Peptides against a protein of PDB entry 3B8E. Designs and how they scored, part 4

Target 1, 230 residues: chain A of PDB entry 3B8E
Amino acid sequence: PFLIFIIANIPLPLGTVTILCIDLGTDMVPAISLAYEQAESDIMKRQPRNPKTDKLVNEQLISMAYGQIGMIQALGGFFTYFVILAENGFLPIHLLGLRVNWDDRWINDVEDSYGQQWTYEQRKIVEFTCHTPFFVTIVVVQWADLVICKTRRNSVFQQGMKNKILIFGLFEETALAAFLSYCPGMGVALRMYPLKPTWWFCAFPYSLLIFVYDEVRKLIIRRRPGGWVE

## One batch from the design tools (peptide; aimed at target 1 E172 F179)

Design b1_p9_1_s3 (made by RFdiffusion4, then SolubleMPNN; from b1_p9_1, 7 letters changed)
Fold by OpenDDE base, seed 5:
Structure b1_p9_1_s3 (fold): chain B 230 residues (1-230), chain A 9 residues (1-9)
Amino acid sequence: as target 1 above (230 residues)
Amino acid sequence: LELVEKARE
């Protein structure tokens, strides 16, 4: 999000405090829960890795985490961001290069795509109104990310949802997201303004996409073992 | 914006 903010000079899509809430709040318990996941049923049928050549964390794993899944997460967040701004009169094309004037507190007549003028205060309200839905979008997408991380090869349907700590983590991150979004004073304390409940559903297609993508990937691995997709 | 406005009331 921050890279796109710099390159495109758009209004800040996700605040620093919000990023910290993701990294330290919503993601930590779910990540720890994976340590308690049951081994895949076929793990003992696989050949052992070569400890000299096969790293636990390899380029393929990094590509999956940051190159594929991470990009889909970012896309989901930015989709929510652009939809909110468009509903408030700022079309995506109009946002390019707008940051300089957007962040200038002395300019109170920034025009939207329809010629409506926005004061600095109004612009900041809209900006911070985007931060919370972006955050919630990431949390919803993380549901799928966490679930797909349960297995490397087997389908989640084969593995099942027996890890009670993981289930707890999903509820915890959701409850925390709701708390941060709707608790009185969060707008002042964290600059996380409340969001309409409908924004929770904006990320669902992306969460589903991640889930389906990974299940298809795993299906291909099972049918064609030793392929580049593994 | 509507929610923010309601929160200010």
Scores: peptide ipSAE 0.005, ipTM 0.401, DockQ to the pose 0.043
OpenDDE base, seeds 1, 2, 3, 4: peptide ipSAE 0.000, 0.000, 0.000, 0.000; ipTM 0.408, 0.358, 0.358, 0.277; seeds 1, 2, 3 fail the geometry check

Design b1_p9_1_s4 (made by RFdiffusion4, then SolubleMPNN; from b1_p9_1, 6 letters changed)
Fold by OpenDDE base, seed 2:
Structure b1_p9_1_s4 (fold): chain B 230 residues (1-230), chain A 9 residues (1-9)
Amino acid sequence: as target 1 above (230 residues)
Amino acid sequence: SELVRKAAE
């Protein structure tokens, strides 16, 4: 999002503080939960596999999977961002190159795609209105990622919801998202304005896309063991 | 999230 912000010169889709909240609050607990789940799965699957080759393959598979999932997460966040701005009169094409004028405090007549003029204060309200749903979109997509990671390592039927750490991570991430979205003062402190409940659902198509993508990937791996998709 | 960060970055 920040690279696209710089390259496309669009209004900032995600604030630095929000990024820190993602890194510290939403990424750490899932990462720990996945590490524990790996440890449990490795303890249960004590067949003497060559630990060096299997670790390397697993690390590459995990890194590539996280790479692809992260790209889909970013797309989901940007989709939410563009939808919010479009609903406020700023079409995606109009946002290209707009950052310079958008961030200028002295320009109070920035036009939207329909010729409506926006003051600096109004623009910043819309920008900060985008930060919260972008964050929430990432959280909702991360739910799907966590569930997928669980199904990759162990079938949902074999492990079920036995990973209490994963469940705890999902609750913690959701609680953090709710706190940042609805706690008074978060707009001033974190530039995260309160979110309409409807925006929580904007991420669901992307969560479903991640699920479908991963299931298709798993199907390909199962049908072609040793293929390039591994 | 790290990739979202990298894509954001």
Scores: peptide ipSAE 0.011, ipTM 0.469, DockQ to the pose 0.041; fails the geometry check
OpenDDE base, seeds 1, 3, 4, 5: peptide ipSAE 0.008, 0.008, 0.006, 0.010; ipTM 0.389, 0.393, 0.419, 0.459; seeds 1, 3, 4, 5 fail the geometry check

Design b1_p9_2 (made by RFdiffusion4)
Pose (drawn by RFdiffusion4):
Structure b1_p9_2 (pose): chain A 230 residues (1-230), chain P 9 residues (1-9)
Amino acid sequence: as target 1 above (230 residues)
Amino acid sequence: VVAVVAALL
C-alpha cells in the first residue's frame, strides 16, 4: 500500500492508523490462539533440535510468507481497492496521479466533478472507504491464513479443524472488523461503513487461492519425502 | 469477548 503509492503515485490504498488494526487489534487473538494448537506427531521421537541450525524464525519461513502468501494476500487487497472506486469513478487504467486537498473541487476524472466537501470525499471513497475495505480484505484472507498456519505438514483434514479458541477466535476477529467498520461513529478515527452487499466478499475470491495452495504443496511435501524445491 | 466488547461499541 505504501510501496506502490510511490512507484505509480496512485491514491494511498491503506492508511497508517489503519495498519494498527491488524497488529495490536484484529490479528491479535488469532495468533494467540494459534498457540493452543496441539501436536502434529509424536515429537518425543526426534533428537533435540540443534540450536545452531533449525532456528525459530527460519528464512524459509520468510519465503513461505513474506514473499509468497503475503503476495497472493497482497493482490487480493490490492484488488478490492480498485473496485471500491470503479463504482464511484475509478480509473481502471487511469488515476495514477496526485490528488491535492487545497485543490478543493477544480479537478476530477473518468467523467466526474470531485472536490471540496467532495474533497472530503475525493478522499472519502478512499479514506472512510478504500482503506477500510483494504482492511476487511486483509482479515478476509487472514482466515485461509489462520487455517493454513495450523500445520506445516498436515492438511486441515488430517488434522481436524477443532482448535476451539481459533475457530471461535475467527468470529472473534471478523466481528471486530465489522463492528469496527460499522461502528456507530468510531469512523472518525477509522473509516466508514463499506457496503455489506459486496465491499466484503470481493476479497474472498483470493482467500480460496491461498488455501488450496499451501494445502496442495503440503501434499507435494508428503508425497515426496525430502521434497524438492518446496 | 472481543466480539462482545466490539458489539457494545

Design b1_p9_2_s1 (made by RFdiffusion4, then SolubleMPNN; from b1_p9_2, 5 letters changed)
Fold by OpenDDE base, seed 4:
Structure b1_p9_2_s1 (fold): chain B 230 residues (1-230), chain A 9 residues (1-9)
Amino acid sequence: as target 1 above (230 residues)
Amino acid sequence: SLAELAAAL
């Protein structure tokens, strides 16, 4: 998000506070829960990795995490961001380069795509209104990411949802996201303005896409061992 | 996850 904010000079899509709430809040318990995941049924049938050549975090894992899943998550967040701004009169094309004027408190006549002028205060309300649904979008796609991280090769349907700590993590991150989104005073304390419940559903297609993508990937790996998809 | 970190950055 921040890289695109710099490169495209768009209004800030996700605040630093919301990023910290993801990294330290919503993702912490889910990430820890993966340590308690049951071994895949075939793990003892696999040869041990060579500790000298086979890294635990290899280029394939980095490509999967950052290059594939992380990109889908970012696209989901940005989709929500662009939808909200478009509903408030700012079409995506109009946002390009707008940051400089958007963040200037002395400019109170920033025009939207329809020629409506926006004061600095009004713009910041819209910006902070985007931060919460971007955050919630990340949490919703994290559900899929956490579930797909249960296994490297087996389908989630083969592994099942037996990890009670992971299930707890999913509830915890969702409850925390709801708390941060709807608790009175969060708009002042965290600049996280409350969401319409409908915004929770904006991420669902992306969450489903992540899940389907990974299940298809795992299916390909199972059918063609040693492929470039591993 | 690493994916969320990448999405957040």
Scores: peptide ipSAE 0.032, ipTM 0.692, DockQ to the pose 0.047
OpenDDE base, seeds 1, 2, 3, 5: peptide ipSAE 0.034, 0.034, 0.006, 0.026; ipTM 0.694, 0.691, 0.408, 0.717; seeds 1, 2, 5 fail the geometry check

Design b1_p9_2_s2 (made by RFdiffusion4, then SolubleMPNN; from b1_p9_2, 5 letters changed)
Fold by OpenDDE base, seed 1:
Structure b1_p9_2_s2 (fold): chain B 230 residues (1-230), chain A 9 residues (1-9)
Amino acid sequence: as target 1 above (230 residues)
Amino acid sequence: SLAELAAKL
């Protein structure tokens, strides 16, 4: 989000505080929960990795994590951002280059795509109204990311959901996201304004896409060991 | 995850 903010000069999609809430709040318990995951059923049938030649984090894992899943997650967040701004009169094309005037407190007549003028205060309310749904969108796509991280090769349906700590992590991150989104005073304290409950569903297609994408990937790996997808 | 870090950049 920060890279696109700089390159496209759009209003800030995700605040620094919301990023910190993800990194220090919603991601910690889920990440720890993976340490308690049961071994895959076939792990003892596989050869151990060669610690001298086989990297723990290989180029393929980086490509999968950053290049594929990360891009889908970012796309989900930006989709939510653009929808909210469009509902408030700012079409995506109109946002390009708007940052300079958007962030200027002395300009109180910034026009939207329909010719409506927006004061600095009104613009900041809309900006901070985007931060909370973007944050929630990230949490919802993280559900899929955490679930797919349970296994490297086996389907999640083969592994099952027996890890109680992981289930607790999913509950905790969701409860924290709800708390940060709806607790009174969060708009002042964290610049996180309350979101309509319907915004929780905006990320569901992207979460499902991540899950299906990884399950298909794992299916291909199981059927064609040593393929370019592995 | 590395994916989440990339989504936050």
Scores: peptide ipSAE 0.034, ipTM 0.726, DockQ to the pose 0.044
OpenDDE base, seeds 2, 3, 4, 5: peptide ipSAE 0.024, 0.006, 0.024, 0.028; ipTM 0.619, 0.423, 0.636, 0.718; seeds 2, 5 fail the geometry check

Design b1_p9_2_s3 (made by RFdiffusion4, then SolubleMPNN; from b1_p9_2, 5 letters changed)
Fold by OpenDDE base, seed 5:
Structure b1_p9_2_s3 (fold): chain B 230 residues (1-230), chain A 9 residues (1-9)
Amino acid sequence: as target 1 above (230 residues)
Amino acid sequence: SLALLAAAL
């Protein structure tokens, strides 16, 4: 969000408060729940890690977490952002470079893609209206991210959903996201305006894509041990 | 997560 906000000069897609709610709120219980995951059935068939050569956090893990899954998560958030702004009259091409005038409190005649003029207050309502659906989109793609993190090699269908703490984490993060989105006064306290229930579904294709992508990756690893995908 | 923070960056 902030790199694209800086590079493309678009209206802020995700606020600092919403980022803090992700990193300190919705991600905490899910991350802790992974410590209680059962070992994979093939763990005793794997060679021990060489502590001199093998890092705990390696390039493959960074590439998967940040370079692949993290990019799909970002695309899901930005998709929701662009759809909301397009529904409010701002097409994606019109957003490029718009930040300078968008953030100027003295400009009250910023035109949308249809020639409608927007006051500073109206623009800030739309901006903060994007932050909550972006946040919820991240929670929905985190469901898939958490589930794929249960295993390194085996399918989630082989591992099963036996970790009750992980299941609790999925319900907790969803309940927290609903609370932050719909509780009265959150617009004043957190600048999180309530979202239409339909926005919860915008992330579902991306959540499914993350899950399918990782299951296909794991299938390739199982069929071709020692490949560059491992 | 740092990935979401990097994506959010």
Scores: peptide ipSAE 0.051, ipTM 0.801, DockQ to the pose 0.043
OpenDDE base, seeds 1, 2, 3, 4: peptide ipSAE 0.044, 0.043, 0.043, 0.048; ipTM 0.783, 0.778, 0.779, 0.800

Design b1_p9_2_s4 (made by RFdiffusion4, then SolubleMPNN; from b1_p9_2, 5 letters changed)
Fold by OpenDDE base, seed 5:
Structure b1_p9_2_s4 (fold): chain B 230 residues (1-230), chain A 9 residues (1-9)
Amino acid sequence: as target 1 above (230 residues)
Amino acid sequence: SLALLAASL
């Protein structure tokens, strides 16, 4: 969000508080839950890692986690952001370079894509109204990310959903996201304004895409061992 | 995650 905020000079897509709520709130229990996942059925058929050559965190893991899955997650968040701003009169092309005037408290006549003027206060309400749905979008795509992390090679359907701590983590992160989004006073305390219930569904295609993408990746690995995908 | 933080940065 901040890189695109700096490069494209768009209104801030995700606030510092919402980022902290992700990294310290919604991700904590899910991340811990992976330590309790059962070993895959093929673990005894794999060669041991060479401790001199094989890193625990390798380029393939970084590419998958940050480069592939992380990019799909970011695209989901930005899709939600652009849809909300478009519903409020700001088309994506009009947002490019708008940050300079958007963040200026003395400019109260910033025009939208339809020629409607927006005061500084109105613009900040819309900006903070984007932060909560972006945050919820991240939680929804994290469901898929957590589920795909259960296995490295086997399908999630082969592994099953037997990890009760992981299931608890999925409910906890969702309950926390709902609490932060809808609890009275969160607009004042966290600058997280309530979202329409429909915004929860905006991320579902991206969550499904993450899941399907990883299951297809794992299927390719199972059919073609030693490929560039492994 | 650090990926979301890096995407958020």
Scores: peptide ipSAE 0.056, ipTM 0.812, DockQ to the pose 0.043
OpenDDE base, seeds 1, 2, 3, 4: peptide ipSAE 0.049, 0.047, 0.049, 0.055; ipTM 0.795, 0.789, 0.796, 0.813; seeds 1, 2 fail the geometry check

Design b1_p9_3 (made by RFdiffusion4)
Pose (drawn by RFdiffusion4):
Structure b1_p9_3 (pose): chain A 230 residues (1-230), chain P 9 residues (1-9)
Amino acid sequence: as target 1 above (230 residues)
Amino acid sequence: MSALFAVLS
């Protein structure tokens, strides 16, 4: 959100105060719950881990996330940001450009008249909007995320999805999102109510992508002992 | 968390 905000100087898809809603806020309970997760095999049947090699935060870890599921999770939220505007004057292939504030009216685009009070709005189909969606879009995929980061070898099937806390940590998250996107007013610090009708589901298309993917490879992993590149 | 949801509601 901040990166592409510079390369193509488009409108800020995600705010800073808006980021401190994934960490010390929403993703919180989910990860904590990840811990209550149980065994995945008879571990008391394997030499002790050599602390010289198999680190905790391996780098393959980074690949399988920071450059793989952080992306298809990236596109999903970097999509909703578009159609959060298209239904207001989004430039499907346009927009790519600054948007002053002292401008107050004077300019707009794609057949419109945006600015003052609608400058609080020219930055409100984004502020109290686009951001907040690019938010629920996050959590949206954090589901398939939280359900994939529950094994590194077994399918959600071969390992029943019964992490009581986590399952009941999901609503425990999703709810925080909505109870926060429709907060009777805590929209001052955060953003405004994203139209329940669609503004949510739009990110859900991608979550299904995440899931099946890591779900597949795990098979490639199992159907192949010392699985190749994967 | 349930308390927080109640606060936010």

Design b1_p9_3_s1 (made by RFdiffusion4, then SolubleMPNN; from b1_p9_3, 6 letters changed)
Fold by OpenDDE base, seed 2:
Structure b1_p9_3_s1 (fold): chain B 230 residues (1-230), chain A 9 residues (1-9)
Amino acid sequence: as target 1 above (230 residues)
Amino acid sequence: VKELIKLLS
């Protein structure tokens, strides 16, 4: 999000405080829960990793985590961001380069895509209105991400949902996301304005996409062991 | 959201 904010010079899609709420709040318990996941059924058929040659974090893992899943997550967040701004008169193309004027408190006549003028205060309300739905979108796609991280090769349907700590983590992150989104005073404290419940559904297609994509990947690995996808 | 903005502005 922050890279696109700089490169495209668009209004801030996700606040720094909101990012911290993701990294320290919603992701911590789910990540810890993976340590309690059951071994895959075929793990005993695999040779042990060579600690001298095989990295714990390899290029394939980086490509999967950041290059594939992370990109889908980012696309989900930006989709929500662009939808909210478009509903408020700012089409995606109009946002390019707009940040400089958007963030200038002395400019009170920034035009939207329809020629309506926006004061600084109005623009900041719209910006902060994007932060919470973007955050919630990330949490919703993290549901899928956490579930797919249960296994490297086996389908989630083969592994099952036996990890009670992971299930607890999913509820905890969701409850925390709801708390941060709807608790009175969060708009002042965290610049997280309350969102309509319908915004939670904006992320569902991307969450499903992550899940389907990874299941297809795992299916390919099972059919073609030792391939570049592993 | 626009209606909310109008109320808050």
Scores: peptide ipSAE 0.006, ipTM 0.360, DockQ to the pose 0.032
OpenDDE base, seeds 1, 3, 4, 5: peptide ipSAE 0.007, 0.007, 0.008, 0.008; ipTM 0.487, 0.479, 0.490, 0.531; seeds 1, 3, 4, 5 fail the geometry check

Design b1_p9_3_s2 (made by RFdiffusion4, then SolubleMPNN; from b1_p9_3, 7 letters changed)
Fold by OpenDDE base, seed 5:
Structure b1_p9_3_s2 (fold): chain B 230 residues (1-230), chain A 9 residues (1-9)
Amino acid sequence: as target 1 above (230 residues)
Amino acid sequence: VRSLIERLR
């Protein structure tokens, strides 16, 4: 989010406080829950890792985490961001380069795509109205990310959902996201303004895409062991 | 939460 914010000079799509809420709030319990996942049924059929040559963090892991899944997550967040701003009169093309004037408190006549003028206060309300749905979008796509992390090779349908701690983590992160979004005073404390319940559904296609993508990847690995996808 | 949602409609 920050890279696009800087390169495209768009209004801030996700605040620093909301990022901290993800990293320290919603993601911790789900991440810990993976330690309690059962081993895959084929684990003893795999060769052991060579500790001298095989890194724990390798190019494949980086490609999967940042180059594939991370990009889909980011696209989901930005989709929500652009839709909200478009509904408020700011089309995506108009946002390019707008940051400088957007963040200037002394400019109270910033025009949207339809010629409507926006005060600094109005612009900041819209900006912070985008932060919460972006945050919620990340939580929704993280549901799929957590589920796909249960296995390396086997389908989630083969592994099942027997990890009670992981299930608890999914509910916990969702409940926390709802709390942060709707609790009175969060607008002042965290700059997280409440969102319409309909915004929770904006990320569902991307969450499904992540899940389907990973299941297809795993299917390819099972059918063609030793391929470039593994 | 419901009262807040109603205010946002």
Scores: peptide ipSAE 0.006, ipTM 0.414, DockQ to the pose 0.061
OpenDDE base, seeds 1, 2, 3, 4: peptide ipSAE 0.013, 0.006, 0.006, 0.005; ipTM 0.467, 0.380, 0.397, 0.409; seeds 1, 2, 3 fail the geometry check

Design b1_p9_3_s3 (made by RFdiffusion4, then SolubleMPNN; from b1_p9_3, 7 letters changed)
Fold by OpenDDE base, seed 4:
Structure b1_p9_3_s3 (fold): chain B 230 residues (1-230), chain A 9 residues (1-9)
Amino acid sequence: as target 1 above (230 residues)
Amino acid sequence: VLELLKKLA
């Protein structure tokens, strides 16, 4: 999000506070819950990793986590961001290069795609209105990310949802996201303005895409061991 | 840090 903010010079898609809420809030309990996941049924049939040659975090994991899943997550967030801004009169093309004028408090006549002028205060309300749905979008795609992280090879349908701590983590992160989104005073305290409940559904296609993508990946790995997908 | 960077990206 921040890279696109800099490169495309668009209004800030996701605030620092919302990023901290993800890193320290919503993702912490779910991440810890993975330590309690049951071993995959075939784990004892695999050779142990060589601790000298096999990195815990390898290029394949980085490619999967950041290059594939992370990109789908980012696309989901940006989709929500662009939809909200479009509903407020700012079409995606108009956002390119707009950051400089958007962030200038002395410019109170920034035009949207329809010629409506926006004051600095109005623009910041819209910006902070985007941050919360972007945050919620990340939480929703993190549901899928957490679920797919349960296993490296087995389908979630084979592994099942037996990890009660993980299930608790999913509810906790969702409850926390709802709290941060709707609790009175969050707009002042965290610059997280409340979102329409409909915005929660904006991320669902991307969450489903992540899930399907990983299940297909795992299916390919199971059918073709030693393939380039592994 | 990596997760933070992932979210910043």
Scores: peptide ipSAE 0.009, ipTM 0.540, DockQ to the pose 0.040
OpenDDE base, seeds 1, 2, 3, 5: peptide ipSAE 0.009, 0.000, 0.008, 0.013; ipTM 0.530, 0.321, 0.521, 0.575; seeds 1, 5 fail the geometry check

Design b1_p9_3_s4 (made by RFdiffusion4, then SolubleMPNN; from b1_p9_3, 7 letters changed)
Fold by OpenDDE base, seed 3:
Structure b1_p9_3_s4 (fold): chain B 230 residues (1-230), chain A 9 residues (1-9)
Amino acid sequence: as target 1 above (230 residues)
Amino acid sequence: VKELIELLK
């Protein structure tokens, strides 16, 4: 989010504090829960890792985490961001390069895509209104991400949902996200304004896409072991 | 907490 904020000079899509709430809040318990996942049925058929040659974090993992899943997650977040701004009169094309004027407190006549003028205060309200739905979008896509991380090769349907700590993690991160989104004072403390409940559903297509994408990937790996997809 | 809130403002 911050890279696109700089490169495209758009209004800040996700606040730094909100990012910390993701990294230190919602993602901690889910990440820990993966340590308690049951071994895949084929684990004993795999060669042991050589600690001298095989990295724990390899190019394949980086490609999957950042290059594939991370990109879909980012697209989901930005989709929510662009929809909210469009509903408030700012079409995506109009946001390009707008940051300089958007963040200038002395400019009180920034026009939207329809010629409506926006004061600095009004613009900051809209910006902070985007932060919470973007955050919630990340949590919703993280549901799918957590579930797909249960296995490397087996389908989730083959592995099952037996990890109670993982299930707890899904509820915990959702409850924490709801708390951070709706607790009084969070708008002042975290610049997270309350979101309409409908915004929780905005990420669902992307969460489903992540899940389906990974299940298809795993299916291909199972059918063609040693392929480029692995 | 108050100082943190002020830093976040």
Scores: peptide ipSAE 0.006, ipTM 0.402, DockQ to the pose 0.062
OpenDDE base, seeds 1, 2, 4, 5: peptide ipSAE 0.007, 0.006, 0.006, 0.005; ipTM 0.442, 0.420, 0.422, 0.401; seed 1 fails the geometry check

Design b1_p9_4 (made by RFdiffusion4)
Pose (drawn by RFdiffusion4):
Structure b1_p9_4 (pose): chain A 230 residues (1-230), chain P 9 residues (1-9)
Amino acid sequence: as target 1 above (230 residues)
Amino acid sequence: VFFVALVVF
């Protein structure tokens, strides 16, 4: 959101105060719950891990996330940001440009008249909007995320999805999102109510992408002992 | 957290 905000100087898809809602807020309970996760095999049947090699935060870890599921999770939220506007004057292939504030009215685009008070709005289909969706879009995928980061070898099936806390940590998250996106007023610090009708589901298309993917490879992993590139 | 969030809502 901040990166592409520079390359193509478009409107800021995600705010900073808006980022401190995934860390010390929403993703919190989910990951804590990840811990309550149980065995995945008879571990008391394997030499001790050699601290010289198999680190905790491996770098394959980074690949399988920071450059793989952080992306297809990236596109999903970097999509909702669009159709959060298209239904207000989004530029499907336009917009790529600054948006002053002292401008106050004077300019708009794609057949419109945006500015002053609608400058609080020219930055409101985004502020109290686009951001907040690019937020729920996050959590949206954090589901398939939280349900894939529950094994590195077994399918959600071969390992029943019964991590009581986590299952009941999901609504524990999703709810914080909505109870926060429709907060009777805590929209001052955060953003405004994203139309329940669609503004949510729009990110859900991608979550199904995440899931099946890591879900597949795991088979490639199992169907192949010392699985090749994967 | 849910209860807190529910109260807040």

Design b1_p9_4_s1 (made by RFdiffusion4, then SolubleMPNN; from b1_p9_4, 6 letters changed)
Fold by OpenDDE base, seed 4:
Parts: C-alpha cells; structure tokens; sequence
Structure b1_p9_4_s1 (fold): chain B 230 residues (1-230), chain A 9 residues (1-9)
C-alpha cells in the first residue's frame, strides 16, 4: 500500500494505525495459532531439514508470501480502495498524482472526476473512510492466508479444520475487526470510520482467489513432486 | 509481524 502511495502519488490507502491494528491486533493470534497446527500426515515421510543448507525462509517462501499471496492481498485492498473512492466521485485515473493537492490543507477546491470540489476536511473524511474497508479487506484475505498456511503440501480438505486455536483466531480477528470498525469513537481514536456492511463482501473474491490458488498449487505439488512449483 | 507490516506497506 505505502509503495503505491509513494509511486503513484495517490491518497493514502491504508493508515498507519490500521497497519498497526493488523500487525499487532488481528494477525497476532492467528499467527500464534499455527504453532498448534496438527502435523501433516506425510511429515514423518519427509527428510528432516538440513539446518546448514536449508533456510527456514527460502526464496520459495518469499516468492509465495510476498510475490504471490501478498500481491493478491494488496490487489484486494486496492480494489476496495478504488471502489470506495470511485463511489465518492474519484475515479482511479484521477487519483494518480492527486496526493500533493489532496494532503494540502490550504487547497479546499480539489475537484473529483465529476467536477465537484472537495474541502480538505471532506477529503480526509473520505480517506479515513477508505482505511477501515481496506483494513477489513486485509482481515478477510487473511482468513484465506491463515487457512492455506495450515499445510505446505496437503489440501486443507485433507488436513481439516481441527485446530481449535486457529478457529478461535479466525473469530477473534473478525470480532476485533468488527469492534475497530463499528465501536463508537473509533473515528476519533483511530481515524477508522465505520464502513457499510457491504464492504466486507468486497474482499471475498480475493479471499477465494487466494484459497483456490493455493489449493491448485498444492494439488500440482502432490501430483508432480519435485516440480518448479515446490 | 514485521514481514506482514512490510507486506501491508
């Protein structure tokens, strides 16, 4: 998000507070829950990792996490962001380079794509209105990310949803996301304005895409061991 | 956490 904010000079898609709420709030319990995941059925058939040659974080993991899943998550967040701004009169093309004028408190006549002028305060309201749905979008795509992280090779359908701590984590992060989104005063305290319930569904295609993508990847790995997909 | 933070930036 921040890279695109800098490169494209668009209004800030995701606030610092919302990032902290993801990293320290919603994602923490789910991440810890993976330590309690049941071993995959074939784990005892795998050779142990060589601590000298096999890195815990390898290029494949980085490629998968940042290059694939992280990109789909970012696309989901940005999709939500662009839809909200478009509904408020700012088409995606119009956002390019707009940051300079958007963040200038002395400019109170920033035009949207339809010629409507926006005051600084109005622009900040719509910006902070984008932060909460972006945050919720990340939580929804993190559901899929957490579920796919249960296994390296086995399908989630083979592994099952037996990890009660992981299930608790999914409910906890969702409840926390709802609390942060809808609790009175969050707009003042966290600059997280309430979102329409419909915005929760904006992330669902991307969450499904992550899930399907990883299940297909795992299917390929199971069918073609030692392939480039591993 | 830092990794996720960097992904969110």
Amino acid sequence: as target 1 above (230 residues)
Amino acid sequence: LLKKALELF
Scores: peptide ipSAE 0.024, ipTM 0.618, DockQ to the pose 0.044
OpenDDE base, seeds 1, 2, 3, 5: peptide ipSAE 0.007, 0.015, 0.020, 0.014; ipTM 0.357, 0.519, 0.581, 0.422; seed 3 fails the geometry check

